# Peptides against a protein of PDB entry 3NZW: the designs that were tried, part 25

Target 1, 212 residues: chain A of PDB entry 3NZW
Amino acid sequence: TTTLAFRFQGGIIVAVDSRATAGNWVASQTVKKVIEINPFLLGTMAGGAADCQFWETWLGSQCRLHELREKERISVAAASKILSNLVYQYKGAGLSMGTMICGYTRKEGPTIYYVDSDGTRLKGDIFCVGSGQTFAYGVLDSNYKWDLSVEDALYLGKRSILAAAHRDAYSGGSVNLYHVTEDGWIYHGNHDVGELFWKVKEEEGSFNNVIG
Target 2, 222 residues: chain B of PDB entry 3NZW
Amino acid sequence: QFNPYGDNGGTILGIAGEDFAVLAGDTRNITDYSINSRYEPKVFDCGDNIVMSANGFAADGDALVKRFKNSVKWYHFDHNDKKLSINSAARNIQHLLYGKRFFPYYVHTIIAGLDEDGKGAVYSFDPVGSYEREQCRAGGAAASLIMPFLDNQVNFKNQYEPGTNGKVKKPLKYLSVEEVIKLVRDSFTSATERHIQVGDGLEILIVTKDGVRKEFYELKRD

## One batch from the design tools (peptide; aimed at target 2 P104)

Design b2_p14_8_s1 (made by RFdiffusion4, then SolubleMPNN; from b2_p14_8, 8 letters changed)
Fold by OpenDDE base, seed 2:
Structure b2_p14_8_s1 (fold): chain B 212 residues (1-212), chain C 222 residues (1-222), chain A 14 residues (1-14)
Amino acid sequence: as target 1 above (212 residues)
Amino acid sequence: as target 2 above (222 residues)
Amino acid sequence: QPTRAPQPGYRTMD
């Protein structure tokens, strides 16, 4: 898995691959690793598929309950804290989760929290999570600027996942791409890695380790 | 040390069509190298046009199916005989599976039916309740033999239009029920040839808007 | 062998 999220002048970019495995077996190439909690809040998934799906769906329910009770959207800080508190209660039980809670509130602005099953909760501007995270960081860190245009930021997110999909055996399938703004998240499509690879290679003259 | 799990072998397969879905399974039940039964159905009509199979450890599979059937019953009691949608069924099954996260059902679960738009739907689950809607899925002993075949023949993976120099993919299209049945039969006959835990009989449940029908075919008994 | 712990048959997004 490779997931990433980063803040920039235009909001938040979220990009994820779509491969799931069971040992050496490719279980799926079409897994949805982003949960759309509400129009302004996303969760990413890495680790155990069931753990992530179950508890992030549960988180969505808790966020909705917050809105019903408080008549206000939950903050990114509070949403991520709910999840963090939950997984911490299961510490040592064997849950496997590496998540990013990304969203926008008027109070916080664009915000990213990293939450994992070890109980770690971190606020930050850039995170890559999964077995392919180091490959993604290699591309992302080399090209990241706060002042990226939306177009360039979207491409950078997509391109970073592509690099990870190329080098990480546990990442692949497709890139799902999101842009989060003050108006909410926008889905920017599913990009098959097989097709995207050749397109990018041709346009950039990159990936020269592969003879086309 | 005592192992609470067994493995009863077998293989299951789901394929979604445009306005139908198919869930098929062999009827062989084994323990180790011994055939317990040559006809032990493992694909079930659960009502509300939902068919289900939980393949692996039969004791766990049967328990899960019974619980789900009971869930359907109570859904009707609690919600004025409302039809359980396939997506809601999938969510319910996730909770059944994840409820035993720390002592899992040792099964690969597949359900099939029609979504609320009348389109064929197949959902597959891992032992602890991760799930995904897919066009096709193989589960069980010979899943590794069948799934690549389905990738090629249902989703047309690695197929391109002739004369395009590999630049134009074969377009995705729905398969007819007849075509799907052919693929299912070819899958199981092939799997039976190469896997000792698969064989004896093939039972196919076909879900349409008109209900569930069953087809049966003999497989090799060796 | 199957156990109560995560198994190779579980779907993972590592």
Scores: peptide ipSAE 0.385, ipTM 0.830, DockQ to the pose 0.103
OpenDDE base, seeds 1, 3, 4, 5: peptide ipSAE 0.367, 0.354, 0.349, 0.370; ipTM 0.813, 0.830, 0.822, 0.820; seed 3 fails the geometry check

Design b2_p14_8_s2 (made by RFdiffusion4, then SolubleMPNN; from b2_p14_8, 9 letters changed)
Fold by OpenDDE base, seed 3:
Structure b2_p14_8_s2 (fold): chain B 212 residues (1-212), chain C 222 residues (1-222), chain A 14 residues (1-14)
Amino acid sequence: as target 1 above (212 residues)
Amino acid sequence: as target 2 above (222 residues)
Amino acid sequence: QPTRAPQPGYRTMK
């Protein structure tokens, strides 16, 4: 898995691959590793598919309950804390989760929290999570600027996942791309790695370790 | 030393068409090297045009299917006989599976039916309840033999239009029920040849707007 | 109840 999220002047970019495995078996190439918690919050998945899918869906329910009770959208901080508190209760039970909770509220602005099953909760500007995270960081860190245009930021997110998909055996399938603003998340499509790779290679002159 | 799980073998396969879905399974039940039964159905009509199979450890599979059937019953009781949609069924099954997250049902679960738009739907689950809607999925003992075949023949993976130098993929299209049944039969006959835990009989449940029908085919009894 | 070890077939997103 390779997931990433980063803050920039235009909000948040979230990009993820879509491969799931069971050992050496490719279980799926089409897994949705972004859970659309609500129109304003995204959760990313790494680790156990069921753990992430179940609890981030549950998180969505908790966020909805918050809205009903408080008549206000839940903050990203609070949403991530709910998940963090939950996984902390299961600490030692064997949950496997590496998640990012991403959203944009008026009071917080664009906000990303990293939450994992070890009980770690971190707020930050840039996170890559999964077995391919270091590959993604290599590209992302090399090209990241706060002042990126939305277009460039989207491309950078997509490109970073592509790099990880290329190098990480546990990452691949496609890139799912999101842009998060105060108005909510916008889905920017599913980009098959098989097609995207060759396109990027040709346009950039990159991936020269592969002969086309 | 205690291993609570067994493995009863078998293989299941789901394929979604445009306005139908198919869920098929062999009827062989084994333990180790012994055939317990040559006809033990593992694909079930659960009502509301939902067919289900949970393949792996039969005791767990049966328990899960029974619980789901009961869930359907209670859904009707609680919601004025409302039809359980396939997507809601999938979510429910996730909860059934994940409810035993720390002592999982040792099964690969597939359900098939029609979505609320009347389109064929197949959902597959891992043992702890992750689920995905797919056009096709093989599960069980010979899944590794069949799934790549389905990738190629249902989703047309690695197929390109002739004369395009591999630049134009074969376009996706729905398969007819006849085509799907052919693929299912070929899948299971092939799997039977190469896997000792697959054989004896093939039962296919076909879900359409008109309901569920069953087809049965003999497989090798070796 | 006691927890059991993960079994084969879990979908894992490494």
Scores: peptide ipSAE 0.311, ipTM 0.837, DockQ to the pose 0.079
OpenDDE base, seeds 1, 2, 4, 5: peptide ipSAE 0.295, 0.309, 0.292, 0.314; ipTM 0.822, 0.838, 0.831, 0.828; seeds 1, 5 fail the geometry check

Design b2_p14_8_s3 (made by RFdiffusion4, then SolubleMPNN; from b2_p14_8, 9 letters changed)
Fold by OpenDDE base, seed 2:
Structure b2_p14_8_s3 (fold): chain B 212 residues (1-212), chain C 222 residues (1-222), chain A 14 residues (1-14)
Amino acid sequence: as target 1 above (212 residues)
Amino acid sequence: as target 2 above (222 residues)
Amino acid sequence: QPTRAPQPGYRTMS
């Protein structure tokens, strides 16, 4: 898995691959590793598929309950804290989760929290999570600027996942791409890695380790 | 140390069509190298036009199916005989599976039916309740033999339009029920040839708006 | 892991 999220002048970019494995077996190439909690809040998934899917769906329910009780959308800080508190209760039980909670509130602005099954909760501007995270960081860190245009930021997110999909055997399938703004998240499509690879290679003159 | 799990072998396969879905399974039940039964059905009509199979350890599979059937019953009691949708069924099964997260059902679960728009739907589960809606899925002993075949023949992976120099993919299209049945039969006959835990009989449940139909075919018995 | 079962079929998003 490779997931990433970063803040920039235009909001938040979230990009993820779609491969799931069971050992050496490719279980799926079409997994949805982003949960759309509400129009302003996203969760990303890495680790055990069931653990992430179950508890982030549960988180969605908790966020909705907050909204019903408080008549206000939950903050990104509070949403991430709920998940962090939950997984901490299961510490040592063997849950496997590496998640990012990304969203926008009027109070916080665009915000990213990293939450994992070890109980770690971190606020930050840039995170890559999964077995391919180092490959994604290599591309992302090399090209990241706060002042990126929305177009360039979207491309950078997509391109970073593509690099990870190329090098990490446990990442691949497609890139799902999101842009989070003050108006909410916008889905920017599913990009098959096979097609995307050749397109990018041709347009950039990159990936010269592969002879076309 | 004592292993509470067994492996009863077998293979299951689901394929979604445009306005139908199929869930198929062989009828062989084994333990180690011994055939326990040549006809032990493992694909079930659970009501509300939902068919289900939980393949792997049969004791766990049967328990899960029974629990789900009971869940359907109680859903009707609690919600004025409302039909359980396939997506709601999938969520319910997730909770059944994840409820035993630390002592899992040792099964690969597949359900098939129609979504609320009348389109064919197949959902597959891992032992602890992760699930995904897919056009096709193989599970069980010969899943690794069948799934690549389905990738090629249902989703047309690695197929391109002739004369395009590999630049235009073969377009996705729904398969007819007849074509799907052919693929299912070819899948199981070929799997039976190469896997000792698959054989004896093939039972196919076909879900349409008119209900569930069953078909049976003989497989090799060696 | 304190799980009573092996995880041969678990889907992992590594």
Scores: peptide ipSAE 0.299, ipTM 0.830, DockQ to the pose 0.081
OpenDDE base, seeds 1, 3, 4, 5: peptide ipSAE 0.286, 0.274, 0.272, 0.288; ipTM 0.816, 0.832, 0.821, 0.823; seeds 1, 4 fail the geometry check

Design b2_p14_8_s4 (made by RFdiffusion4, then SolubleMPNN; from b2_p14_8, 9 letters changed)
Fold by OpenDDE base, seed 2:
Structure b2_p14_8_s4 (fold): chain B 212 residues (1-212), chain C 222 residues (1-222), chain A 14 residues (1-14)
Amino acid sequence: as target 1 above (212 residues)
Amino acid sequence: as target 2 above (222 residues)
Amino acid sequence: QPTRAPQPGYRTME
């Protein structure tokens, strides 16, 4: 898995691959690793598929309950804290989760929290999560700047996942791409790695480790 | 040390069409290298036009199916005989599976039916409740033999339009029920040839707007 | 881990 999220002048970019495995078996190439909690809040998934799907769906329910009770959208800080508190209660039980809670509120602005099953909760501007995270960081860190245009930021997110999909055996399938703004998240499509690779290679003159 | 799990072998396969879905399974039940039964159905009509199979450890599979059937019953009681949608069924099954997260059902679960728009739907589950909707899925002993075949023949993976120099992919299209049945039969006959835990009989449940139909075919008995 | 079963069939997003 490779997931990433980063803040920039235009909001938040979220990009994820779509491969799931069971050992050396490719279980799926079409897994949805982003949960759309509400129009302004996303959760990413890495680790155990069931753990992530179950608890992030549960988180969505908790966020909705917050809105009903408080007549206000939940903050990114509070949403991430709910999840963090939950997984901490299961610490040592063997849950496997690496998640980013990304969203926008008027109070916080664009915000990213990293939450994992070890109980770690971190606020930050850039995170890559999964077995392919180091490959993604290699591309992302090399090209990231706060002043990226929306177009360039979207491409950078997509391109970073592509690099990870190329080098990480546990990442692949497709890139799902999101842009989060003050108006909410916008889905920017599913990009098959098989097609995207050749397109990018041709346009950039990159991936010269592959001849063809 | 005592192992609470067994493995009863077998293989299951789901394929979604445009306005139908199929869920098929062989009827062989084994323990180790012994055939317990040559006809033990493992694909079930659960009502509300939902078919289900939980393949692996049969005791766990049967328990899960029973619980789901009971869930359907209570859904009707609690919600004025409302039809359980396939997506809601999938969510319910996730909770059944994840409820035993720390002592899982040792099964690969597949359900098939029609979504609320009348389109064919197949959902597959891992032992602890991860699930996704797919056009096709193989589960069980010979899943690794069948799934690549389905990738090629249902989703047309690695196929390109002739004369395009590999630049144009074969377009995705829905398969007819007849075509799907052919693929299912070819899948199981092939799997039977190469896997000792698959064989004896093939039972196919076909879900349409008109209900659930069953077909049966003999497989090799060796 | 308190899990009584190995994870041979678990889907993972590594």
Scores: peptide ipSAE 0.341, ipTM 0.832, DockQ to the pose 0.081
OpenDDE base, seeds 1, 3, 4, 5: peptide ipSAE 0.324, 0.307, 0.298, 0.317; ipTM 0.816, 0.833, 0.824, 0.824; seed 5 fails the geometry check

## One batch from the design tools (peptide; aimed at target 2 Y5)

Design b2_p15_1 (made by RFdiffusion4)
Pose (drawn by RFdiffusion4):
Structure b2_p15_1 (pose): chain A 212 residues (1-212), chain B 222 residues (1-222), chain P 15 residues (1-15)
Amino acid sequence: as target 1 above (212 residues)
Amino acid sequence: as target 2 above (222 residues)
Amino acid sequence: SLPPNFSDSTKFWWF
């Protein structure tokens, strides 16, 4: 798995791969590793497929309950804490998840929280999570600028996941893109690496190793 | 020491058509190198036009299917006999499985039916509730032998339009019930040839707007 | 009896 999310001038970019594994067995190439908590909240998934899916879906129900009770959209900080505190209750039981809670509130602006099953919870501008995280860091860190256009930022996030899908045996399938503004998240498509790789290689001239 | 799990072999297969779906499984049940039964059904009609199979440790598979069937029963009791849609059944199965997160039902489960638009639907599950809707899925012992074949023959993977210089992908025309049954039977004759835990018989459950139908085919018994 | 040997498809799935 490879997931990333980063803040910039135009808000937040979220990109994930779609591969699921059972060891060296490719279990699926079409899994959804991003969950739409609500119109302004996204969650990313890495680690145990069932733990992530189950608890992040549950998180959505908890965020919805907050809105009914408080008559107000839940903050990114509080939403990430609900998951962080839940996972902490299970510390030592073997839950396995690397997660990112990304969203926007008038109160907080663009906001990103890294939350994992160790109970770690961190606010930050840039995170890459999963077996392919370092591959994504390599491309994302060396081309990142706060002042990226929405178009360039969407591409970098997409390119970074592509780099990870290429080098990490446990990442691949397709790339799912998202952009987060104060008007909520905008889905920017599912990009199959089967075609995205060759297209990027030709148009960019990169991936100069692999023979085409 | 005591091991609460065993492996009863078997292979299951699910394919979704435009307005139908199928869930197939061999009827052999095994322990180690012996055959417990040459005919022990492993795919079940659970009502509300849903078929399911939980393959792996059979005791767990039976307990799960039994618990799900009872779940559909109570769904009707609690919701004025409302039909349980396949997507709702899938979420329900997720909770049943994740409920044993710390002592899992050791099964790979697949269900089939039609969605609320009458389209064919297949869902497959991880032992602890991870699930996704799909076009086709092989589960069980020969899953590693069959899933590649399905990616090729069902979703036309790696296939291109001849003469297009590999530029144009083979279109995703959709399979009829007849063409699906062929792929299923071929899949199981192939699996029976290469995997020692697959054989004896093949039972297919076909689901349409008219309900659930069954077809049976013999397999090699060696 | 031998320890059970489940297929990879029957094992836990990871992201």

Design b2_p15_1_s1 (made by RFdiffusion4, then SolubleMPNN; from b2_p15_1, 10 letters changed)
Fold by OpenDDE base, seed 1:
Structure b2_p15_1_s1 (fold): chain B 212 residues (1-212), chain C 222 residues (1-222), chain A 15 residues (1-15)
Amino acid sequence: as target 1 above (212 residues)
Amino acid sequence: as target 2 above (222 residues)
Amino acid sequence: QQPPQFAPATQEVWL
């Protein structure tokens, strides 16, 4: 898996691959690694598929309950805290989760929290999470700036996942891309790596290690 | 060291069509190298136009299916005989599986039916309850033999339009029920030839708006 | 991190 999220002047970009594995077996090429908790809040998934899917869905329910009780959308801080508290209760039980909770509230603005099954909870501007995270960071860090246009930011997110999909055997399939603003998240499509790779290679003159 | 799990072999396969879905399984049940039964059905009609199979350790599979069937029953009691939708069934099964996260059901689960729009639906689950809706999925002993074939023949992976120099993919299209059944039969006959845990018989459950139909075909009995 | 190995045909899925 490779997931990433970063803040920039235009909000948040979230990009993820779609490959799932069971050892050396490719279990799926079409997994949704982003949960749409509400129109303003996303969760990303890396690690055990069931752990992530189950608990982030559960998180969605908790977030909805908050809205019903408090008559206000849950903050990104609170949502991420709920998840972190939960996984912390299971510390040592063998859960495997690397998640990012990304969203926008009027109070917080665009916000990203990293939460993992070790109990780590971090607020930050840039995270890459998964087996391909280092590959994604290589591209993302090299090209990131706060003042990216929305178009450039979307491309950078997509491009970083593509790099990871290329180098990480456990990442691939497609890139799912999101842009989060004060108006909520916008889905920017599913980009098959098989097609995207060649397009990017041609347009950039990149990936020259691949002849073809 | 005590191993609480057995492996009863077998293989299952789900394919979703436009307005139908199929879930197929062989009828061989084995332990190690011994055939326990040549006809032990592992694909079940669970009501509400949902078919289910949980392949792997048969004791766990049977337990899971029974629990789900019971869940369907209680759903009707609690919700004025409302039909359980396939997506809701999938969520329910996730909870059944994940409820044993730390002592999992040793099974690969597939369900098939129609979604609320009448479109064919196949959901597959790992042992601990991760699930995905897909057009096709193979599970069980010969899944590794069949799944790549399904990728190619259902989802047309690595197929391109002739004369396009590999630039235009073969377009996705729904397969007819007849085409799907042919694919299923070819999959299982092929798998039977190469895997000792697959064979004897093939039972196919076809889900349409009109209900569940069953078909049976002989497989190699080696 | 190796996914939990269940039976050869039944393995936990990892992302």
Scores: peptide ipSAE 0.460, ipTM 0.810, DockQ to the pose 0.379; fails the geometry check
OpenDDE base, seeds 2, 3, 4, 5: peptide ipSAE 0.444, 0.444, 0.457, 0.457; ipTM 0.810, 0.807, 0.810, 0.808; seeds 2, 3, 4, 5 fail the geometry check

Design b2_p15_1_s2 (made by RFdiffusion4, then SolubleMPNN; from b2_p15_1, 9 letters changed)
Fold by OpenDDE base, seed 2:
Structure b2_p15_1_s2 (fold): chain B 212 residues (1-212), chain C 222 residues (1-222), chain A 15 residues (1-15)
Amino acid sequence: as target 1 above (212 residues)
Amino acid sequence: as target 2 above (222 residues)
Amino acid sequence: QQPPNFPPATQEVWL
């Protein structure tokens, strides 16, 4: 898996691959690694598929309960804390989760929290999470600027996942791309890695390690 | 070391059509190199036009299916005989599986039915309850032999329009029930040839708006 | 990647 999220002047970009594996077996190329908790809040999934899917869905329920009880959308801080508290209670039980909780609230603005099954909870501007994270960071860190246009930021997110899909055997399938703004998240499509690779190679003159 | 799990072999396969879905399984049940049964059904009609199979360790599979059937029953009791939708069934099964997260059911679960729009639906589960809706999925012993075939023949992977120099993919289209049945039969006959844990019989459950029908075909018994 | 405590024949799906 490779997931990433970063803050920039235009909000948050979230990009993820869609490959799932079971050992050397490609279990799926079409897995949704982003949960849409509400129109303003996303969760990303890396690690055990069941752990991530189950508990992030549960998190969604807790977030909805918060809204019902408090008549206000839950903060990104609070949502991420709920998840962090949960996984911390299971510490040592063998859960495997690397998650990012990304969202926008009026109080916080665009916010990203990293939460993992070790109980780590970090607020930050840039995170790459998964087996391909280092490959994504290589591209992302090299090109990231706060002042990126929305178009350039979307491309950078997509391009970083593509790099990871190229180098990480456990990442691939497609890129799912999101842009989070004050108006909520916008889905920017599913981009097949096979098609995207050749397009990017041609347009950039990149990936010269592959002979066309 | 004590292993609490057995492996009863077999293979299952689900394919979703436009207005139907199929879930098929061989009827061989084995332990190690011994055939326990040549006809032990492992694909079940669970009511509400939902068919289910949990392939792997049969004791766990049977337990899971029984629990799900019971869940369907209680769903009707609690919700005035409301039909359980396939997506809700999938969520319920996730909870059944994940409820044993630390001592999992040793099974690969597939369900098939129709979604709320009347479209064919197949959901597949790992042992601990991750699930995905797909057009097709193979599970069990010969899944690795069948799944690539389904990628090619159901999802038309690696197929291109002639004369396009590989630039135009073969368009996706739904398969007819007859075409799907052919693919299922070819899958299982091929799997039977190459895997000792697959054979004897093939039972196919077909879900349509009119209900569930069953078809049976003989497989090699060697 | 550590799978759950069940045999390799039915491996946990990993993301």
Scores: peptide ipSAE 0.444, ipTM 0.816, DockQ to the pose 0.356; fails the geometry check
OpenDDE base, seeds 1, 3, 4, 5: peptide ipSAE 0.432, 0.441, 0.429, 0.437; ipTM 0.802, 0.814, 0.808, 0.808; seeds 1, 3, 4, 5 fail the geometry check

Design b2_p15_1_s3 (made by RFdiffusion4, then SolubleMPNN; from b2_p15_1, 10 letters changed)
Fold by OpenDDE base, seed 2:
Formats: sequence, structure tokens, C-alpha cells
Structure b2_p15_1_s3 (fold): chain B 212 residues (1-212), chain C 222 residues (1-222), chain A 15 residues (1-15)
Amino acid sequence: as target 1 above (212 residues)
Amino acid sequence: as target 2 above (222 residues)
Amino acid sequence: QQPPKFAPATQEVWL
């Protein structure tokens, strides 16, 4: 898996691959690694598929309960804390989760929290999470600027996942791309890695390790 | 070292059509190199036009299916005989599986039915309850032999329009029930040839708006 | 990230 999220002047970009594996077996190329908790809040998934899917769905329920009880959307801080508290209770039990909770609230603005099954909870502007994270960071860190246009930011997110899909055997399939703004998240499509690779190679003159 | 799990072999396969879905399984049940049964059905009609199979360790599979059937029953009791939708069934099965997260059911689960729009639906589960809706999925012993075939023949992977120099992919289209049945039969006959844990018989459950139909075909018995 | 190994026949799916 490779997931990433970063803040920039235009909000948050979230990009993820779609490959799932069971050992050397490619279990799926079409997994949704982003949960849409509400129109303003996303969760990303890396690690055990069941752990991530189950508990982030559970998190969605807790977030909805918060809205019902408090008559306002839950903060990104609170949502991420709920998940962090949950996984911390299971510390040592063998859960495997690397998640990012990304969202926008009036109180916080665009916000990203990293939460993992070790109990780590971090607020930050840039995170790459998964087996391909270092490959994504290589591209992302090289090109990231706060002042990126929305178009350039979307491309950078997509391009970083593509790099990880190229180098990480456990990442691939497609890129799912999101842009989070004050108006909520916008889905920017599913981009097949096979098609995207050749397009990017041609347009950039990149990936010259592949002859074609 | 003590192993609480057995392996009863077998293979299952689900394919979703436009207005139907199929879930098929061989009827061989084995332990190690011994055939326990040549006809032990592992694909079940669970009511509400939902068919289910949990392939791997048969004791766990049977337990899971029994629990799900009971869940369907109680759903009716609690919700005035409301039909359980396939997506709700999938969520319920996730909870059944994840409820044993630390001592999992040793099974690969597939369900098939129709979604609320009347479209064919197949859901597949790992042992601990991750799930995905797909057009097709193979599970069990010969899944690695069948799944690539389904990628090619159901989802038309690596197929291109002639004369396009590989630039235009073969368009996706739904398969007819007859075409799906052919693919299922070809899958299982091929798997039987190459895997000792697959054979004897093939039972196919076909779900349509009119209900569940069963078909049976002989497989090699060697 | 390596999946927990229950047995060869059925493996947990990892992302």
C-alpha cells in the first residue's frame, strides 16, 4: 500500500493506490483505501485490510453519533483521537493499521492526523503511509511547495503514488485521488496505473528505466 | 505443534452478471490426501436471494454459514420481515468474521445476489472480515489457477481491440448467464485437472429476480 | 507489512 496526504494553499490532497495482497498473491487491484466518513472528513487505510476497514467504518459511526449528540460535525482532532484511543486499547493484540484522518472544519481548517496501531497520533502537513511510503516521499518531497496550484497539487499526489506503484511490489492497481477544501472533499477519479504510467512517461520523459 | 485448523480443500467461484449472479463450488471434501466426500455441498441458499459459501476449513465454514442464516432469521424478526439487502448481508458477515478476529474462521467467504437496483453482486471476504464487491472472485485451493482466467474472461484484462496496436482495450460488457456458466464450467474443469483438492462435482447456484436455481455437473473423480 | 500467517490455504488480506 501507498497512501499520502498533504496540506497546501488550496486545502488537502489525498491519494492512494488500490492494491491488496496476501503474501505474494495480488488479492485485489481495486480496493478502496479511502473511507468517506462525511462530506468533510476522509480516512485512509494501510495495513491489515480488515482492521482498517472495520475500525474506520466504526469510526464513521462514532463521528455520526457525535454529530447527532452535539449538533455539529466532529473535529478532525476528535475523530482521530477516537480512533487513536481505540487502537491504543488494543495495543499488543496484533492490530495493524496506518491511517490518516483528513478533513476540514470551521474550527481547525484543513487538518491531517496520522494514526497507527502502535498508538502514535501525529498532526502534520505531509504524510505518506504504507510499504511504498518512501517511494512516494521521494517524489513528493522533491516537488512539494505550499503554494502549489490545485492542478499541480493533484498531479503531484497522483504522480507520487505512481512512483510508489512502480517501485513497491505491494502497491499498484490504480490511484484514487481526492481534494479536500472548505466545501468538502471532491473525488478526482480512479487512474489506472498501467495507463497512467505510459501517459506520464510520454509527457514527462520520465521512467527511463523502462525502455518501452 | 497443535493446529486448531483443518483444510478441507475445494474451490469456490462467484461471478456477477447484469441482472443475475452465480456462486459455484466443487463438492469434493478432503483431508490431506484423502477424499472425505465426493458430494458435500458448500454453496448455500441463505434466503432473501443471498447465496453464500465459506471455503477452507469446513467446520468453520459451516459454523459461519449457520450463524449468517440465523442472522437472516433474526433480521426478519426484528424488522418486520424486511428483505436483507446484499450490501447489508456483507456488512453483517464482516461483523461475524471480525468478531473472531483473534481466532479467525479459517475460510474464504463469497456471497452472491442482487443489489437494490437488481444488478448482480458478488462480495468476497478474507478470514477476518475485510470485504469488497467485485464482478468475480475465486476462492479456495485453486483460486490462484482460476482468478487470472477470470481477469481475462470476465474483466477482459490484457485484451485489446484488433488493429489498434494495443491502444484500445476491449470494452467491458456484461456476460449472459449462459456465457457465465460456460466460464464457470471451464474454470472448474481446468482446476480439477491441475489441483488434487478440486473435483468430483460442481454445484452452481444462480440468483435472479425469480429466485435461486441450482445446477449440477460432474467433474473428474480421479 | 507482512500479513499474519494462519495457514497457506487462507491468508489475511493486507493493504
Scores: peptide ipSAE 0.449, ipTM 0.809, DockQ to the pose 0.350; fails the geometry check
OpenDDE base, seeds 1, 3, 4, 5: peptide ipSAE 0.435, 0.437, 0.433, 0.443; ipTM 0.801, 0.800, 0.801, 0.802; seeds 1, 3, 4, 5 fail the geometry check

